Peptides against a protein of PDB entry 2AUS. Designs and how they scored, part 2

Target 1, 323 residues: chain A of PDB entry 2AUS
Amino acid sequence: ADIKREVIVKDDKAETNPKWGFPPDKRPIELHIQYGVINLDKPPGPTSHEVVAWIKRILNLEKAGHGGTLDPKVSGVLPVALERATRVVQALLPAGKEYVALMHLHGDVPEDKIRAVMKEFEGEIIQRPPLRSAVKRRLRTRKVYYIEILEIDGRDVLFRVGVEAGTYIRSLIHHIGLALGVGAHMAELRRTRSGPFKEDETLVTLHDLVDYYHFWKEDGIEEYIRKAIQPMEKAVEHLPKIWIKDSAVAAVAHGANLTVPGIVKLNAGIKKGDLVAIMTLKDELVALGKAMMSTQEMIERSKGIAVDVEKVFMPRDWYPKLW

## One batch from the design tools (peptide; aimed at target 1 L206 E218 I221)

Design b1_p8_3 (made by RFdiffusion4)
Pose (drawn by RFdiffusion4):
Structure b1_p8_3 (pose): chain A 309 residues (1-127, 142-323), chain P 8 residues (1-8)
Amino acid sequence: ADIKREVIVKDDKAETNPKWGFPPDKRPIELHIQYGVINLDKPPGPTSHEVVAWIKRILNLEKAGHGGTLDPKVSGVLPVALERATRVVQALLPAGKEYVALMHLHGDVPEDKIRAVMKEFEGEIIQRKVYYIEILEIDGRDVLFRVGVEAGTYIRSLIHHIGLALGVGAHMAELRRTRSGPFKEDETLVTLHDLVDYYHFWKEDGIEEYIRKAIQPMEKAVEHLPKIWIKDSAVAAVAHGANLTVPGIVKLNAGIKKGDLVAIMTLKDELVALGKAMMSTQEMIERSKGIAVDVEKVFMPRDWYPKLW
Amino acid sequence: LTFRSHSF
């Protein structure tokens, strides 16, 4: 998921006018929240659905959604997209996820076999692909390990299968998600308590600094997604519901294949929309016309890059 | 700025 993609510039002269839109990190606080995503450290106990409901109450929001469900007893990274950016969590499906898990073996097994068996579970699995498994600690029947997986991978099922392969059986004692696409345990990971307090600092004390840092621009959700940057003049057509045509492309990532989920970006690096690539990168460079992206969801409001009559 | 106890 976190492979840095090469950027290919097709129109080296394209410029963006600062009058239109906003750099993503410089939105007025209200707009920042309307188009924001929270990198939330979900506490054990509540369901992911309940956590989102609490967030809507705390931030007095109409809409919100999470990216990748965590079970009630699972803690960790839970991206929560807000308001107008609610559906941006779609961008996380192609990106992977990472967990730290504690596995309790129902029988004694030599460490040698445990490491050997765990390694064999990398690759493909049926319940999804397991990118990597790293054993952190093996203390008796307790195995602490870090695992990277494709989205929708049920870790409980993975541990169960490891238990069967070892014949002694296995139980998942605990699970914490450490990565969900571009979201990880860094300075943007916030708790529900921080969110409530920072909201009070803003609405009661008039200080927006803390609630601002607790909420990321929605563009964060697409950091690991292939991107196509378009001209200012092309943004309006897309913002108004048209698919993206090739003439509007300024630069794009290498490796885009037909059918890939892509992010359409302004030259300010704001998220305009998510869509499916109808052409490859090379086709987008060589062709002068045609639909480059079948737009599935528009995020940018019509007001930022207006059509003028 | 004051931090408070919270319930959910």

Design b1_p8_3_s1 (made by RFdiffusion4, then SolubleMPNN; from b1_p8_3, 5 letters changed)
Fold by OpenDDE base, seed 3:
Structure b1_p8_3_s1 (fold): chain B 323 residues (1-323), chain A 8 residues (1-8)
Amino acid sequence: as target 1 above (323 residues)
Amino acid sequence: MVLREHTF
């Protein structure tokens, strides 16, 4: 999520009409909620689905979805996309995850050996998905981006770990325990990041949401509920972006594929097959789609399908039809 | 403490 992507300008003369669309910072509160994502601090105990159901009840919503399951006992960062934004969670599924984990060792191990062995788990690891996963139980490679040991107290090892999406920390700890020769289990787990969502001022509890919704509905104070909900564009910050002409926005909002002439600027390093965010020049999310070209091909070519549009978010009426 | 800017 922290990967800075260069922005390549293809059309330096492209302007945007300030009267069209609804930039993330200019949405009325009802519209902000309709296109919102909550950075929820999920409590330990409930399932991610129960928590989503509670948010729907608290905020009187028809639809919501979460950016990646946390086990019942796992607390921390659970992005919950609301209403019209519900499907933006597809951008968060492939996003990296960070956790703080407590590993309990089943025997005594010298601290130097713990540190040495845990460091060898940085990089590529082979995992088997757990029985309860909807994923086929095939061996798969996953990347551990980093392991930071925070504390070692005898047999208890507190550590931060950054991982590729769908890395199982319980399985990682099991393998670390095997490599240490004593065995280990996951005692505690908290998710501290899910892509662009982290433990920051945007992190809110279910109680905060109850109170903030009450302040809005009963007291007319929208400030708290507005701050508690991030714009859906937050959920795509980590994706490579393509910014399009105002004249292309309505076509994409109608579900047309993005063609090369519609591109104003784009991130460097887009590969064919990447999930990309199609943005307006006002940083509004129009759609998610699959890149059909690399960044280089999108620069060099005068025509062709740049993005296969998979999911439109923007309403069809925010920009005029100019085709 | 090297806070590696972990490119997350």
Scores: peptide ipSAE 0.021, ipTM 0.598, DockQ to the pose 0.019
OpenDDE base, seeds 1, 2, 4, 5: peptide ipSAE 0.019, 0.005, 0.017, 0.010; ipTM 0.552, 0.409, 0.597, 0.526; seed 5 fails the geometry check

Design b1_p8_3_s2 (made by RFdiffusion4, then SolubleMPNN; from b1_p8_3, 5 letters changed)
Fold by OpenDDE base, seed 4:
Formats: sequence, C-alpha cells, structure tokens
Structure b1_p8_3_s2 (fold): chain B 323 residues (1-323), chain A 8 residues (1-8)
Amino acid sequence: as target 1 above (323 residues)
Amino acid sequence: MKLREHTF
C-alpha cells in the first residue's frame, strides 16, 4: 500500500466538468454513506460477520461487507464497505496488513537472542493455512515485510509486524518460539493496518457509530457520521490507477471496457493482469478491472482494450453519455 | 503486559 507510483500523463489538455459526478468530498451525506467505508475498530469477541451485521442495524443499511476477516479474539482495523461500495472489499483482501502482537515465550530467552531470531523472520516465510481457513491447506510462501520489536518484558514480546495478505501471525509466533527453543504463543493480536486503512483519526468504534447516527437522525448533525465514514475511494488508494476522460466515464459506468483513447493519465508499473482502479479526473472511483495492457502498452498504443471492467461502482447517470 | 487501548 505504501508503493508510490509515478503518474504518467497522456493527455495534459484533458479537462473535467465540475458539474459532473460527485467527488468524494462533495457527496451529500446519504450518497456518502451509499459509497462509504468505515474504518472500524473491531472489538475482541465478535466475529467480523457479527460486527458487519451490527453496523447494518446501527446505520439502517441493506448491505455491507468487510475488507478481510479478523478472528473473533482479534481487535483493530476492520474496513467495512457499505451499500453500493460493498464490493470494494475485493481490493482490500489482497492488501498488506500490519499487526501488533503480544508473543508470550514459554521459557526465558536473552533479549539479544530474541531480537536476532525475530529479525531472521523478516522476508519470505513458509506457512500452512490453519484448519479454519477456507484456503486449501498447502504450504505457501508469505512475505513478512518488517518486524519491529516495541517492548520486551521478560517472556512477553510486543512487536509490530507488516505482512503479506493471508500471513498468519499465530503461526509466525509459533515458529519464532520454535526457533528460540522454548516455544511461544500469541497472547494478544491487534490489526493496526489493512492496506490504506490505519489506526488514525478515521478509526471508529461501534459505539461511535451509534452516537454519530443518533446525532444525524435526531439532532440533524451530519458532521460526525460524515467523518466516521470514508469515501469508497479510500479503499482503492493502494491500487494502481487509470484516470479517464469525462467522455469515457459513462461508458465504463455502463460496464464497457476501458479503451486506450479514454486514458488521460495512469500509474507507472501496471502489468497485464493487475487489478486497477479506473478513476475520473476528480478522483471518483468508476470501476475496478483487470489490466489487459501494461502501462507502456497503454502509452504506446492508440487503440485497444486497456482494462477489462470487472466491477462498476459509479452510477450510470453521474456523467453524461458522450459517445 | 497487555495491548493498551491507547498505545498505538
């Protein structure tokens, strides 16, 4: 999610009509909710599905979905996409995750040895998915991006860990404990990041959502509920982007594939097969799709299908049909 | 040691 991607401009003269669409910052509150994602602080205890069901009840919603399961006992960052944004969670499932974990060692180990051994777990690790995962239980490689030891208190090791999606921190801690020779278990786990969603000012509790919804419905104060809900575009910040002409937006919103002439600017480093976000020049999410070309091919070619559109988010009427 | 609600 922290990969800075250069923006390549193909059409430096492309303008956008300020009267068309609804930029993320200019959505009426009802529309903001319809295209919203909550950065939820999931409490320990409930399942991610129970929490999504509660949010639907609190906010009187027909549909919601979460950006990647947290185990019942795991707290912290759970992106919950609302209503028309619900399917944006597909962008978050493959996104990197950060956790803070409390590891309890089953024996005494010198701090220097703890630090040395934990550093060896940065990089590629081999894991088997747990029994409760829907994933086929084959050995697979996962990347540990970083391990930061925050505190060591005897047998208790508090650490931050950045990982590839579907890395099991419980399994990591088990293997660290084996490498230390004493064994270990995961005492506590909090997710501090899910792609672009972090522990920041956007993090809200279920209690906050109850209060903020009440302030809106009973007192007419929309400010709190507006701030508690992020625009769906937040959920695609980590994806490579392609920005399109106003004249191409309605076609893509109707489910047409993006063709090369519709591209105004794009991120560098797009490969064929990548999941990409198709954006307006006002940074509105039109659709998610599969890149059918590389960035280079999208620059060099005058025609062809650039993106196979898999999921439209934008309504068909936000931009006029200009084809 | 516990994950303090305010340490992150």
Scores: peptide ipSAE 0.017, ipTM 0.625, DockQ to the pose 0.038
OpenDDE base, seeds 1, 2, 3, 5: peptide ipSAE 0.015, 0.017, 0.009, 0.016; ipTM 0.604, 0.615, 0.607, 0.624

Design b1_p8_3_s3 (made by RFdiffusion4, then SolubleMPNN; from b1_p8_3, 6 letters changed)
Fold by OpenDDE base, seed 5:
Structure b1_p8_3_s3 (fold): chain B 323 residues (1-323), chain A 8 residues (1-8)
Amino acid sequence: as target 1 above (323 residues)
Amino acid sequence: MVLKEHTF
């Protein structure tokens, strides 16, 4: 998610009409909620689905969805996409995850050996999904991006771990324990990151959401509920982006594929088959789609389908039809 | 202290 992507400009003279659309920072509160994502601090105890159902009741919502399941006993960062933003979770499901885990060792191991062995688990690991997972129980490779040991107290090892989506930390700890020769289990787990969502000032509880909704509905104070909800564009910050002309926005909002003439600027390093975010010049999310060209092909070509549009988010009326 | 930006 932290990959810095260069921005390549194709049309340096492209302007945007300030009267068209609703930029993420300029949405009325009702529209902000309709296109919102909550960075929820999920409590331990409830399922991720129960928490989403509670948010829908608290905020009087018809639809919501989460950016990747946390087990009942696991706390921390659960992105919850609201209403018209609900399907933005497709960008978050494949995104990397960070956890803080407490590993309990079943025997005494010298600290230097713990540090050395845990460092060997950075990179590619082979995992089998647990029996409780809806995922087929085939062996699969997963990336461990980093392991940072925070504390070692005798047999208790507190560590931060960044991982590819669908890496099982319980299985990682079991294999570390086997490699140490004493065995180990996962005592505690908290998710500290889900793609662009972190433990920051945007992290809110279910209690915060109750209070902030009441302040808006009863006292007319929208500030708290506005801050508690991120724009849906936050949920695509980690994706490669393509910015389009105002004249192309309405066509894409109607479900047309993006063609090369509509591109104003784009990120470097897009490959064929990548998930990309189609943006306006005001950084509004129009759609998600599959890249049909590389960045280089989108620069060099004058015509052709650049993006196969899979999911439109923008309403059809925010920009005029200019065709 | 160069925080090694863990490539996430």
Scores: peptide ipSAE 0.060, ipTM 0.615, DockQ to the pose 0.019
OpenDDE base, seeds 1, 2, 3, 4: peptide ipSAE 0.047, 0.056, 0.059, 0.049; ipTM 0.590, 0.603, 0.618, 0.579

Design b1_p8_3_s4 (made by RFdiffusion4, then SolubleMPNN; from b1_p8_3, 3 letters changed)
Fold by OpenDDE base, seed 3:
Structure b1_p8_3_s4 (fold): chain B 323 residues (1-323), chain A 8 residues (1-8)
Amino acid sequence: as target 1 above (323 residues)
Amino acid sequence: MILRSHSF
């Protein structure tokens, strides 16, 4: 489900000063934490909000936010953005999600029929959000990107599913069960992906965070806590990007809208109204904003507002004012 | 089936 975006170069001569900014891999540990996102393995039991509150206590943080609610009983990938990065979670809310689900059928169904019917749920589905969601309870279309059946054991069906943001797997399973004619329920659910965050070496538990924070604070060993926290830039990998001149960075960091002359390179396929990440030439996140032009307009035009800057992340002093 | 054993 990862849309590869071509990079179009508008200014092939644009250079960046290596002395300016703090590239994601070169932040001091305190700064790395301030601009960090944890790929948390949320345990089953607690709410996503309780887990965020625990992370704040464990890591002695003032602020944190999560990249999309997991139900109490649901485990797995919960991106938790820290401190100055807290609002980067807005980039993760619209991101695709993957789950592994255990569906229990309420009757016997031939395996071939299970496979055939589940395949029909790839593509567009109609859902009503559950009562517990902050989303208006209107019928809405959602995309199921893929369904991969991992195992069928009698009435138990283990499957991987990639879905559009705000697809409810419980509702999907209910509808699959109806289509099978026997009914079904969601026995277990784990989120295996939230946009760029997946089950990989960056996935950490609450226990890991306790230990890694201890190793840093008591033993002076920062390596573990550094690895346990991803740079905020990871949380925008799935967004279309616009890379800007060093001379434009400080203006955008002050909340100025990005104008076309500031663009060095950009992803193909940006549409007006898209959420975009404004990046430095060192792949530092400056800001999130709304595209006011398409990619094509940003290439063809010599002037105008390219991005309406909605949220600045970069400090104002990382790059000099060149105006 | 243990969900966690199939997702890693």
Scores: peptide ipSAE 0.016, ipTM 0.642, DockQ to the pose 0.037
OpenDDE base, seeds 1, 2, 4, 5: peptide ipSAE 0.010, 0.009, 0.010, 0.015; ipTM 0.634, 0.632, 0.629, 0.640

Design b1_p8_4 (made by RFdiffusion4)
Pose (drawn by RFdiffusion4):
Structure b1_p8_4 (pose): chain A 309 residues (1-127, 142-323), chain P 8 residues (1-8)
Amino acid sequence: ADIKREVIVKDDKAETNPKWGFPPDKRPIELHIQYGVINLDKPPGPTSHEVVAWIKRILNLEKAGHGGTLDPKVSGVLPVALERATRVVQALLPAGKEYVALMHLHGDVPEDKIRAVMKEFEGEIIQRKVYYIEILEIDGRDVLFRVGVEAGTYIRSLIHHIGLALGVGAHMAELRRTRSGPFKEDETLVTLHDLVDYYHFWKEDGIEEYIRKAIQPMEKAVEHLPKIWIKDSAVAAVAHGANLTVPGIVKLNAGIKKGDLVAIMTLKDELVALGKAMMSTQEMIERSKGIAVDVEKVFMPRDWYPKLW
Amino acid sequence: LEFRNHSF
């Protein structure tokens, strides 16, 4: 997921006018929230659905959604997209996820076999692909390990299968998600308590600094997604519901294949929309016309890059 | 600025 993609510039002269839109980190606080995502450290106990409901109450929001469900007893990274950026969590499906898990073996097994068996579970699995498994600690029947997986991978099922492969059986004692695409345990990871307090600082004390840092621009959700940057003049057509045509492309990531989920970006690096690539990178470079991206969801409001009549 | 106890 976190492979840095090469950027290919097709139009080296394209410029963006600062009058239109906003750099993503410079939105007025209300707009910042309308188009924001929270990198929330979900506490054990509530369902992911309940956590989102609490966030909607705390921030007095109409809409919100999470990216990748965590079960009630699972803690960790839970991206919560807000308001107009609610659907941006779609961008996380192609990106992977990482967990730290505690596995309790129902029988005694030599560490040698435990490490050997765990390693064999990398690659593919049926319940999804397991990118990597790193054993952190093996204390008796308790195995602490870090695992990277494809989205939708049920870790409980993975541990159960490891238990069967060892014959002694296994139980998942606890699970914490440490990564969900570009969201990880860094300075942007916030708790529900921080969110409530920072909201009070803003609405009661008039200080927006803390609630601002607790909420990320929606562009964060597409950090690991292939991107196509378009001219200012092309943004309006897309913002108004048209698919993206090749003439509007300024630069793009290498490796884009037909059918790939892509993010359409302005030259300010704002998210315009999510869509499916109808061409490859090379075809987008060589061709002068045609539909480059079948737009699935538009995020940018029509007001930022307006059509003028 | 003051931090408070919260329930959910």

Design b1_p8_4_s1 (made by RFdiffusion4, then SolubleMPNN; from b1_p8_4, 5 letters changed)
Fold by OpenDDE base, seed 4:
Structure b1_p8_4_s1 (fold): chain B 323 residues (1-323), chain A 8 residues (1-8)
Amino acid sequence: as target 1 above (323 residues)
Amino acid sequence: MKLFEHSF
């Protein structure tokens, strides 16, 4: 998610009509909810599915989905996409994750040795998915991006860890414990990040959502519920983006593939096969799709399918048909 | 030590 991508401009004269669409900051509250993602502080205890069901009840929603399962005992950042945004979670599933973990050692180990051994677990690790995962139980490589030891108190090691999606912190801690020679287990785990969603001012509890919904429905105060819900565009911040002409928006919103002439600007480093976000010039998410060209091919070519549109989010009527 | 006692 922290990969800075250069923006390459193809059409520096492209303008956008301010009367078309609904930029993320200009959505009426009902529309904001329809295209919303909650940065939920998932409590320990419930499943991610139970929490999604509760959010649907609290906010009177037909649909919602989560941006990657947290175990019942795991708390913290659970992105919950609402209503028309529900399928944006597909962008979050492959996103990097951060956790803070409490590891309990089964024996005494010098702090210097703890630090040294934990540093060796940065980089590529081999894991087998746990039995409870729907994932085929084959050995697979996963990247540990960083390990930051926050505190060591005897046998208790508090650490921050940034990982590739589907890295199992419980398994990491088990292997660290083996490498230390004493064994270890995961005492506590909190997810502090899921792609662009972090422990920040946007993090809300289930209790907050109850109160904020009440303030809106009973008192007419929309401010709290508006702040508690992020625009769906937040859920794609980590993806490579392609910004399109106003004249191309309605076609893509109808499910047409993005062609090269529709591109105004794009991120550098797009490869064929990448998941990309198709954006308006007002940073509205039109669709997710598969890049059919590299960034370079999208620059050099005058025609062809740039993106195979897999999922439309934008309504068909936000932009006029200009074709 | 508990995670909940640490202000993240």
Scores: peptide ipSAE 0.014, ipTM 0.570, DockQ to the pose 0.037
OpenDDE base, seeds 1, 2, 3, 5: peptide ipSAE 0.013, 0.011, 0.012, 0.011; ipTM 0.548, 0.528, 0.573, 0.581

Design b1_p8_4_s2 (made by RFdiffusion4, then SolubleMPNN; from b1_p8_4, 5 letters changed)
Fold by OpenDDE base, seed 3:
Structure b1_p8_4_s2 (fold): chain B 323 residues (1-323), chain A 8 residues (1-8)
Amino acid sequence: as target 1 above (323 residues)
Amino acid sequence: MVLREHTF
């Protein structure tokens, strides 16, 4: 999520009409909620689905979805996309995850050996998905981006770990325990990041949401509920972006594929097959789609399908039809 | 403490 992507300008003369669309910072509160994502601090105990159901009840919503399951006992960062934004969670599924984990060792191990062995788990690891996963139980490679040991107290090892999406920390700890020769289990787990969502001022509890919704509905104070909900564009910050002409926005909002002439600027390093965010020049999310070209091909070519549009978010009426 | 800017 922290990967800075260069922005390549293809059309330096492209302007945007300030009267069209609804930039993330200019949405009325009802519209902000309709296109919102909550950075929820999920409590330990409930399932991610129960928590989503509670948010729907608290905020009187028809639809919501979460950016990646946390086990019942796992607390921390659970992005919950609301209403019209519900499907933006597809951008968060492939996003990296960070956790703080407590590993309990089943025997005594010298601290130097713990540190040495845990460091060898940085990089590529082979995992088997757990029985309860909807994923086929095939061996798969996953990347551990980093392991930071925070504390070692005898047999208890507190550590931060950054991982590729769908890395199982319980399985990682099991393998670390095997490599240490004593065995280990996951005692505690908290998710501290899910892509662009982290433990920051945007992190809110279910109680905060109850109170903030009450302040809005009963007291007319929208400030708290507005701050508690991030714009859906937050959920795509980590994706490579393509910014399009105002004249292309309505076509994409109608579900047309993005063609090369519609591109104003784009991130460097887009590969064919990447999930990309199609943005307006006002940083509004129009759609998610699959890149059909690399960044280089999108620069060099005068025509062709740049993005296969998979999911439109923007309403069809925010920009005029100019085709 | 090297806070590696972990490119997350």
Scores: peptide ipSAE 0.021, ipTM 0.598, DockQ to the pose 0.019
OpenDDE base, seeds 1, 2, 4, 5: peptide ipSAE 0.019, 0.005, 0.017, 0.010; ipTM 0.552, 0.409, 0.597, 0.526; seed 5 fails the geometry check

Design b1_p8_4_s3 (made by RFdiffusion4, then SolubleMPNN; from b1_p8_4, 5 letters changed)
Fold by OpenDDE base, seed 5:
Structure b1_p8_4_s3 (fold): chain B 323 residues (1-323), chain A 8 residues (1-8)
Amino acid sequence: as target 1 above (323 residues)
Amino acid sequence: MVLFDHSF
């Protein structure tokens, strides 16, 4: 999520009509909910699916989806995309994750050796998914971005770990224990990040959602429920972006592929095949799609399909048809 | 490094 992306401008004279669309900060509360994502603090105990079902009941929603499963015993950051935003989870599933884990060692190990061995687990690791995983049980490479030891108390090691999506922390701890020569197990696990979602002021409980929905429905106070729900655009902050002309928005909202003439500005470093977010000049998410060109090709070419549009989010009527 | 999940 923390990858800084340069913005390259193709059309510095492109303007946007302030009367068109609904910018993320200007949505009426009902529309904000329809295009929302909750940064949920998942409690330990329930499954991620049970928690999503409870949110649907609490907020009277037809559909919702989560940005990556947490096991029943695991707490912390679970992004829950609501209603029209439900499919934005496809941007969050492949996103990096951070955890705080408590590892219990099965024997005494000097602290210097613990630190040295855990540092060797940064970088590329090869994992086999567990039998209980819905993921095909093939060997796969995963990245461990960083390991930060927070505390060592005898046989208990508290650490922060940043990982590629679908890295199994339980398996990581088991192999750290083997490398230490004493064995180890995962005592506790909390997810502290899921892509752009982290432990911050936007993190809310199921209890908060009950209260905030009540304050809105019974007392007419929308402030709390508005703050508890992030705009769906938050769920794509970590993706490379392409910003388009107002004249291209309605076509893309109807499911047309993005062509090069529609591009106003774009992030550097887009490769062919990357998942990209198509944005308005008001930072509204129009669609997700697959890049059919690199950033360089999108700059140099005057025509062609820049993005194969896979999922439209924006309603068809927010911008006028200008074709 | 190779990590095998032996959890059945």
Scores: peptide ipSAE 0.011, ipTM 0.542, DockQ to the pose 0.015
OpenDDE base, seeds 1, 2, 3, 4: peptide ipSAE 0.006, 0.010, 0.009, 0.007; ipTM 0.465, 0.505, 0.530, 0.503

Design b1_p8_4_s4 (made by RFdiffusion4, then SolubleMPNN; from b1_p8_4, 4 letters changed)
Fold by OpenDDE base, seed 1:
Structure b1_p8_4_s4 (fold): chain B 323 residues (1-323), chain A 8 residues (1-8)
Amino acid sequence: as target 1 above (323 residues)
Amino acid sequence: MVLREHSF
């Protein structure tokens, strides 16, 4: 999510009509909720599915989905996409994750040895998914981006870890314990990041959501519930983006593939097969799709399918049909 | 050692 992507302008004369669409900052509260994502602080105890079901009850919603399962005992950052935004979670599933973990060692190990061995687990690791995972139990590589030891107290090791999606921290700790020669287990785990969602001012509890919904419904105060819900566009900040002409928006909103003439600007480094976000010039999410061209091909070509549109989010009526 | 004291 921290990858600064260069923006290449293809059409510097392209303007947008301020009367069309609903930019994330200009959505009425009901529409903001319909296209919202909550950065939930998931409590320990409930499943991610139970928490999503509670949010649906609290906010009187028909649909919601989460941006990647946390185990019952695991707390912290759980993005919950609401209503019409529910399918934006597909952008968050492949996103990197950060955790703070407490590892308990089953024997005494010198601190210098703990630090040295844990550093060897940065990079590529081989993991087998746990028995209870919905994921096929095949051996697979995963990347550990970083390990930061926060504190060592005897046999207790507190550390921050950045990982590729679907890395199992419990399995990592087990392998660290084996490498230390004493064994180890995961005592506690919190997720501190899921792609663009982190522990910041946007992080809210289930209690906050109850109170903020009450303030809106009983007192007419929408400010708190508005701040508690992020626009769905937040859930795609980590993706490469393609910004399109106003004249292309309605076609893409109808499920048409994005063609090269519709592109105004795009991120550098898009490869064929990448998941990309199609945006308006007002930073509204139109659709997610698969890049059919590289960034370079999208610049150099005058025609062709740039993006195979897989999932539309924008309503068909926010922009006029200009075809 | 409590995760919450070191995660913020």
Scores: peptide ipSAE 0.020, ipTM 0.626, DockQ to the pose 0.036
OpenDDE base, seeds 2, 3, 4, 5: peptide ipSAE 0.005, 0.018, 0.018, 0.018; ipTM 0.420, 0.622, 0.609, 0.637

